# Peptides against a protein of PDB entry 3S8F: the designs that were tried, part 282

Target 1, 157 residues: chain A of PDB entry 3S8F
Amino acid sequence: VLTLFVAVPSLMTAFTVAASLEFAGRLRGGRGLFGWIRALPWDNPAFVAPVLGLLGFIPGGAGGIVNASFTLDYVVHNTAWVPGHFHLQVASLVTLTAMGSLYWLLPNLTGKPISDAQRRLGLAVVWLWFLGMMIMAVGLHWAGLLNVPRRAYIAQV
Target 2, 166 residues: chain B of PDB entry 3S8F
Amino acid sequence: DEHKAHKAILAYEKGWLAFSLAMLFVFIALIAYTLATHTAGVIPAGKLERVDPTTVRQEGPWADPAQAVVQTGPNQYTVYVLAFAFGYQPNPIEVPQGAEIVFKITSPDVIHGFHVEGTNINVEVLPGEVSTVRYTFKRPGEYRIICNQYCGLGHQNMFGTIVVKE

## One batch from the design tools (peptide; made by RFdiffusion4, then SolubleMPNN)

Design b2_p26_8_s2 (from b2_p26_8, 15 letters changed)
Fold by OpenDDE base, seed 5:
Structure b2_p26_8_s2 (fold): chain B 157 residues (1-157), chain C 166 residues (1-166), chain A 26 residues (1-26)
Amino acid sequence: as target 1 above (157 residues)
Amino acid sequence: as target 2 above (166 residues)
Amino acid sequence: DGVLAFMLALKATMIAEFNLVYARLL
């Protein structure tokens, strides 16, 4: 019940952010269905990190509803699915948002912009983190569907 | 051009908010569909049954592991299982192939898990509550019981076995 | 617009996830 309740405002927030992104992209010259996405500042790790976090949060959020579903939870409860869900929510959205925040915060605190090399490194870190997280999350969800138990070091499969 | 920006933002927000609302209903619909159409694979929860965890080891159907398996019908059994720190009793649990088994599981100490590999049996076991799971083993052999709820220092080694006899 | 395209993509993703889990109930 609580999860489903929280799902409503979270969806509202997520899609409001998406609306803002679309607006920003269109202001930056993006046109069409997807052109606005390409127009976003993908060269800025402070932007990319939170956005990737949001992308990871989409399947994670859907999974949250699955976990909160009475019938669907029978399939996934206390399996590797649950850690997969957590890693999408915490290690993807929260962590990537934190990373992005650092890329914004530190330059502002010091008054010094990051170098181009640091920017590129930051992009690499963020994308690699996202990729690794997606691989792990998919693996955990898949393992969960195969009934791999949570909190156990062994599995029959 | 704050006015133009404001108007544009509102337009996009309305669209995305509508989408969010639509998705909410989709999720609810999917849950409802699952409830309406599900016919297999899920072990339904039994009625709420309570037991005193402080006396469950001394009296009642869980007290004697030698009497834990009770035949309740021609091809029906009830198995009274204790999950404790750190193991299960009886262990092994011996049941016949093809029989309908009703597991009545409780704990005398802390919360444990009862996950039977190779099956869809996966429940949490709370002290003071009786978890009821109904299952029919179609294949003979050994099925490992895994505790998938952290229960202390010995959690990782907490295993049981169900032996299904031909 | 981008909203429509994104909505369809998100819908597809979420439905896919639900279907994967639901398939285990059949």
Scores: peptide ipSAE 0.301, ipTM 0.779, DockQ to the pose 0.612
Fold by OpenDDE base, seed 4:
Structure b2_p26_8_s2 (fold): chain B 157 residues (1-157), chain C 166 residues (1-166), chain A 26 residues (1-26)
Amino acid sequence: as target 1 above (157 residues)
Amino acid sequence: as target 2 above (166 residues)
Amino acid sequence: DGVLAFMLALKATMIAEFNLVYARLL
């Protein structure tokens, strides 16, 4: 039960980030319920990467609550579900945030802006990474629910 | 603007906190409801039981794999299973169909997994601790035991078999 | 309000995952 309370500050943080994004989008001229989303700088991989990481964190965070629940963990523990959770949290959120940080940091450290080609390549990398991670994560969670064990090369299914 | 934004964020945080707490209670309630109404899918764990991993192979109910399957009552059996580097004993485990089986699993060496395919049996086996799982096999046949907890160089080859006889 | 949409998305995701796992307990 105490572990489930970890969800509270996490959700608060998620809300704060979402609110900040909305605020930023509206400052950039976005209007309406969803117009602010389009107004965000989707042409910048330094922005897109961590945002995609946050999107991956949503199902991952929900899964974290599942994994932290004693009764529910019995179902998913040491199945492919667990690696699915890890790939959403570490390989998506953390990794994409790191990628985004690099897209900002390297130009600042070198004093050289990234070229348009590099920017486009960066966007492609980030989106492809996210897509691949989502496919893999969904597959792993699904496999876990089918009782496919982790740390094994063989499974019933 | 910054102050206004900060104030708005704080207001939203309070709202989100309330929402989070509400959802937490909902989830707890759902878990409680599920456990209360649907117990068949939950394999109850036994009481915490300790054993000396250094002597478990020499003495006690795990020492002789030929005596590992013990009938404890009408259509009830206890099976004393060792998970070790790198296998299970007894192997195969032979039990009758339709009988209530209580698996008592421990390890003499390192942490192992005990995952039985086709079942909900999935426990970690710790040296010094006895894992207790209750299950009834409804269908005859062979059920593979898989180690799903890394236990060393031979982990990937660590398998066992439960043979359910009609 | 984007916040509302976000809340609904989170709620839906949590409920969906819980239901999927609960189905294994039935």
Scores: peptide ipSAE 0.319, ipTM 0.795, DockQ to the pose 0.681
Fold by OpenDDE base, seed 3:
Structure b2_p26_8_s2 (fold): chain B 157 residues (1-157), chain C 166 residues (1-166), chain A 26 residues (1-26)
Amino acid sequence: as target 1 above (157 residues)
Amino acid sequence: as target 2 above (166 residues)
Amino acid sequence: DGVLAFMLALKATMIAEFNLVYARLL
């Protein structure tokens, strides 16, 4: 019960971030239910990276609650499900946020803006990373539901 | 315009931060209340069965692998399994098809996993605790036991076998 | 509107994952 209380601040944070993105998009001229999304700076890898991380974190966060639930944890514990969860949390959100931070930080530290070619390359890297991570994460969760164990090089299925 | 936007964003962020902090205090208060009333939702752990991991190999039902399979009734067996670095005993575990099997699993050394392929049996085995799993094998054959909790250098090779006989 | 959409998406995701896992307990 106490562990689940930790989920509440996390959810509040998630809603706050989503609200902040909407606010930013609307400030940039976005209108309507979804128009604010299009208005966000999708041409900047420093923005795209952490946002993609957040998108991956949504199912990962839901999975966190699953993993913290004693009855549901019985099904998923020490299966491929857990690594799938980890890759959404660490290898997606944390890693992509780190990538995004570098795209912002390095130009500021060096005093030199990134070239257009570097920007495009950065976008490609971030999107490809996200795509690959989502494929892997879905596969791991699926394998987990098929009772594939973690920390084992073999499985019956 | 940029300054106005900046101020608006800051005000928005400050508001949400304040709200988050306020809610944090509420949650802390709720946790404190729960702890103070001793109703911390202690999972009514079924009777936690404990054993001494330092003596489990020398005395008791896990000491002799030849006596590990005990018939407790018609088509009912209890199997005392020891998970250790790096294997299981008895190995193989021989049980009859269609019988209700109660596995009593413990460890003399470190935490291990007990994952039986083709079944829903998947538990961690802690030294000092007895894991109890009930299962009925409907199909004869061999079922592999896999350690899915890292337990040392030989972890990847830690396997067992359950042989279900007709 | 965006916040509402996010809440609905989160709820849907939660329900989907819970159902997928819970189905294995039945």
Scores: peptide ipSAE 0.335, ipTM 0.819, DockQ to the pose 0.484
Fold by OpenDDE base, seed 2:
Structure b2_p26_8_s2 (fold): chain B 157 residues (1-157), chain C 166 residues (1-166), chain A 26 residues (1-26)
Amino acid sequence: as target 1 above (157 residues)
Amino acid sequence: as target 2 above (166 residues)
Amino acid sequence: DGVLAFMLALKATMIAEFNLVYARLL
């Protein structure tokens, strides 16, 4: 009950962020139902990183509700599912947001813009990080559903 | 544009609120269903019990591993299990096939896990608290107990065995 | 719009995860 209660303002925040992204995309010339997505600054790692973090947070957040559900938690508790959830929340959302923030903060603090090479490298790092995290998270969730225990080097399967 | 966005947000917020409420009722219904039909495989067998972890090894039903398996009925047993650093007692746990087994699990030292392979038995074991799980083994054989809660230097090697006999 | 897309994504993900976990419960 508490988790579901907390989930409401969290979802409201998520919708607000989504609306803000749409607004930004439309201001940048995006049109149509999804054209605003393409208009967003996907060439900026300071933007891409947090957005990928948000994408990772979608399954992670859903998993949070699962983990907070009594009946469902019985299935997933102390299995590989839990690390999968954590990596989506911490290693994806939090970490990627931090990376994005750093990409914005450092140039502003130093007064020096990042070079094009640095920008491209940053994009590569962020996308590869996200890809790796998604692969690992899917694997961990899958293993968890197969009742692979957390914190054990062996499994029943 | 902002007004349109706000209107859309409001509409979808209402949708998510409804969804959340619906899911709440679904979860309640599922809990009720699983408890009523016993289809979950592992069933809570009692209320929360407390014990003194400092004396559990010296007195009470956990003190003697040889007396840990207690027949409580024609086809019913209670097994008093200690999870400790770093193992389980009794080890092995021997129970008959098809019998209703009530596991009473506690710890004398730190928090451990009690995960039985091949089953959905998976509980944390807290010092001072008794974890109670009811299960019936339908297949004979050996079932490994794994600690899935980090408990110290020997955690990775903390195993037990349940032997189900025909 | 973006809100709709996001809502659908969340809803689909939640339903999928819930069903997957529940399938292992019984």
Scores: peptide ipSAE 0.284, ipTM 0.772, DockQ to the pose 0.667

Design b2_p26_8_s3 (from b2_p26_8, 14 letters changed)
Fold by OpenDDE base, seed 3:
Structure b2_p26_8_s3 (fold): chain B 157 residues (1-157), chain C 166 residues (1-166), chain A 26 residues (1-26)
Amino acid sequence: as target 1 above (157 residues)
Amino acid sequence: as target 2 above (166 residues)
Amino acid sequence: DGVLAFMEALMATIEAEFNLVYAKLL
């Protein structure tokens, strides 16, 4: 019970970020329940990357609750589920946030804006990265539920 | 201007915080439901037991692989298993079909995994601790034991076998 | 445009998978 309550600050933080996104989208003219999402600057890889990271982090966070559950952890512990969780947390959120930060930081460091070609390439990179991570993560979670062990090159299934 | 923005931000934060709390309750409810309805599928584990890893090979129930399988009652056995770098003993572990098997697993050296394919047996084995797993094999045959915790250079080759006899 | 459609499809897929995973855990 106490462990589950530890998740509260994390959830609060995550949803506060979401609140910031909604606010930003509405400031950009987005209206309605979902219109604010469309209004966000999806043409900027510096924005898209961390947002995609956040999207990957959401199911990862849910998985974190599962992993923290004593009884549920028995089902998933040391299976492919765990690497799946890692790739959502580290290889998705952390990595994409770093990528996004780079897309923001590099122009500032050089004093030059990125070219349109660089921008488009950046968008392609982050979207493809996210897609790949999601496919792999889903596969790993699925394999984990099938009791495929981690740290083993061989499995029954 | 700034004041208006501040109020707007707070309003959105309040909404999302409320949603956050609601989702938290949903997750808790799901966990509670799972615990309430699926307890029978959990392998019963014993209480925390400690053992000296430095002497476990020389004395005690793990010392002789030939004596590792102990009948404790009608159709009940205790199997004292060592996970070590890099294998298991006894190997193979021979048990009867349909018998209730209590595995008492420990390690003399480093942390290992004990993952039995085809079963839900999956535990970490820590030196100084005894892992207790209870299981009944319904089907005869061979079950592979896999080490799923990195334990050194030979980790990838660390396998064991449980032979379930009719 | 295509990005939005992709996002919607992706989210729908993720949601479906999420439900399946939790259904298996329950």
Scores: peptide ipSAE 0.012, ipTM 0.717, DockQ to the pose 0.135; fails the geometry check
Fold by OpenDDE base, seed 5:
Structure b2_p26_8_s3 (fold): chain B 157 residues (1-157), chain C 166 residues (1-166), chain A 26 residues (1-26)
Amino acid sequence: as target 1 above (157 residues)
Amino acid sequence: as target 2 above (166 residues)
Amino acid sequence: DGVLAFMEALMATIEAEFNLVYAKLL
């Protein structure tokens, strides 16, 4: 009940952010159904990181509803599905948001902009993190659906 | 112009909010589909049954593992299982193939898991409560029981076996 | 467009890597 209660405002917030991004992208010259996405500042790790976090949060949020469902939770509870969900929510959204925040915060606190090399390295870091997290999350969710138990070193498969 | 930007943002927000609501219904539909396709084979009990965890080892249907398997009908059995630190009793659990098995599982100590490989049986076992799971084994052989709830230092070694006889 | 193509490529990469890991570990 609590999770479902939180799910609605969270979804609304997420899509509001998406709306803001679309607006910003269109202001930056993006056109069409997806062209506005390309127009966003993908060269800034402070932007890319939290956006990737949000992308990972989408399946995680859906999974949250599954986990909170009495009937569906029976299928996934205490399987690898659960840590898969956690890693999407915490290790993807929260962590990437934190990473992005640092790329914004530290230059502002020090008054020194990051170098181009640092920027490029930052982009590499957040993209690689996202990719790795998605692989792990997909693997954990898939394993969970195959009934691989949580908190066990042995599995049927 | 801040006001113009505000109006534009609101327009996009309305569209995305509508989309979000639509997606909510999609998710509900997906949940329904998942339930229909992935919950077959196990019937969990809907009632809460209580037991005293401090005496469950000494008296009652869980006290004697030799009498844990009770035939309740021509092709129906009830198995009284204890999950404890760190194992299961009886172990092995011997049941006939094709019979409807009602597992009554409880714990004398801490919370454990009862995850039967090769099946969709996966429940938590709480001290003071009885977990009830109904299942019919169609294939003979050995099924491993795994504890998937952390229960202490020996958790990783907590296994049991169900032997399904022809 | 380019964004869509990039996203598809990313997803394909994720899937390919997952399958590789899955095949090795299971």
Scores: peptide ipSAE 0.006, ipTM 0.689, DockQ to the pose 0.071
Fold by OpenDDE base, seed 1:
Structure b2_p26_8_s3 (fold): chain B 157 residues (1-157), chain C 166 residues (1-166), chain A 26 residues (1-26)
Amino acid sequence: as target 1 above (157 residues)
Amino acid sequence: as target 2 above (166 residues)
Amino acid sequence: DGVLAFMEALMATIEAEFNLVYAKLL
């Protein structure tokens, strides 16, 4: 029970970020329960990338609770489930945040804005990255539940 | 203006904090449900047992692969398994179908894995510690043991076999 | 006192960066 409480600070942080997004969306003219989401700057890869990372981090965080559970960890430990988990955490959130940071940092450092073509390309890159990561993560979690071992090139399934 | 913004932020934070707490309880409930419905698949570890990895090959129950399978009772066996770089002993491990098998697994060198295909046996093997797992093989045949913990250059080829006899 | 000063400086830096990012993105 105490182990599960380690999720509290992370959840609080995650949802305070969500609160900030809602506030920002409403400042940009969004209204209603979900209208604020549409009002967010989805045309900016510097925004889209880390937000997609956060979305991938949610199921990863849930998986973290599973991995921290003594009994459930017995099922998933050293299976493909584990790589599935940290790819959501690292390859999704961390990587996409880094990618998004570049889209903000480089224009600011150089003093030159990105072109419209570069912006559109950036959006394509981060969305495709996110999609690929989600497919891979689902596959790895699925394989893990089927008892496919990690660090092995063979499996019964 | 700043005061109004502050109040608005607090309102959103309050809502999302409430949601966060609710989700925490949902996750706990889901874990509890999973455990309640799937406890039969959990093989509990035995009590903490330690051995000297530097002498485990020379003396004790792991020293002689020919004596690794010990009958402890009617239809009950203890199997003393060594995971080493890069294989398992005894190999093959021969056990009867339907018998309750207690595996006592340790390592003389580095950390290894002990993953038995077709079963839920999956433990890490640490030098100086004894991993204990209990399993009953219902089907005769060969079960492959896979090392699922990186243990060196030969890790990918580290396999063993359990032969379950009728 | 040194630890507190460090923490305050760190938080001030984070806040400044945060505000800068939000001001440009929103």
Scores: peptide ipSAE 0.000, ipTM 0.714, DockQ to the pose 0.018; fails the geometry check
Fold by OpenDDE base, seed 4:
Structure b2_p26_8_s3 (fold): chain B 157 residues (1-157), chain C 166 residues (1-166), chain A 26 residues (1-26)
Amino acid sequence: as target 1 above (157 residues)
Amino acid sequence: as target 2 above (166 residues)
Amino acid sequence: DGVLAFMEALMATIEAEFNLVYAKLL
């Protein structure tokens, strides 16, 4: 159960990031309870990618609590649930953050800004990646709850 | 500017932290409620038990597969199962329908899995430790055992069978 | 002080839940 205590600093980090996003959105003219979200730079793949990664990380983090729970882990351990969790944490957050970093880094390294076409393509890539990853992750979690085993090519369902 | 930004960020952080704490308590309360009200599907694990993996095949209750199924009481059995590279012993495991079965599972070699399809039995099997699972098969038939922990080149072919007799 | 109190309360709650689960599963 000490493992569950690790959720505390993780939550603190997550909400600190959320606070930073709210601050940024309000600086950009966002008003009201949710208007600041719309004011964020959703036209920039360097921003959108890591934010989508964070959004995927939320259910992944919740799943982390489940996986760390003795009782709940008994249900999901070594099932398709676990790969689902990994794809949210690694293939979503880490990968999308890397993508976002590249969208910022490459223009700076080359000294050339990305074209509008490249920007739009980048947005498409990031959103499609996120969508595909969410579908796969939900499917894996669902399969895990149906007792589909991990590390096996055959399943009861 | 830095001071103003810092102060503003702190204000938002406090709000989000308060929200997070509230949600945390809600989640903990929900978990506690679920655990308090739901008892179905829980399989008791029993006490931590250790064995010597180097001798488990030669002596003790796992040594003879013909003696692996032991009746311990009326409609109660203990089954001593070995998970090894690459299979299970005994195979098949034969148990009666409706009986309370206590599986005592260990490994003589490496870590394996013991996943019984059609049931909620799913445990890791560690050399030197005995995994204990209690289950009652309500339906007769064959239940496949799957190794869901990588254990070597033959991992993908490591299967067993539990036969539940009427 | 508030953070510490919260952490202590959280840990106490987690321990209580753990004991409940442990009592049911072991």
Scores: peptide ipSAE 0.008, ipTM 0.715, DockQ to the pose 0.058

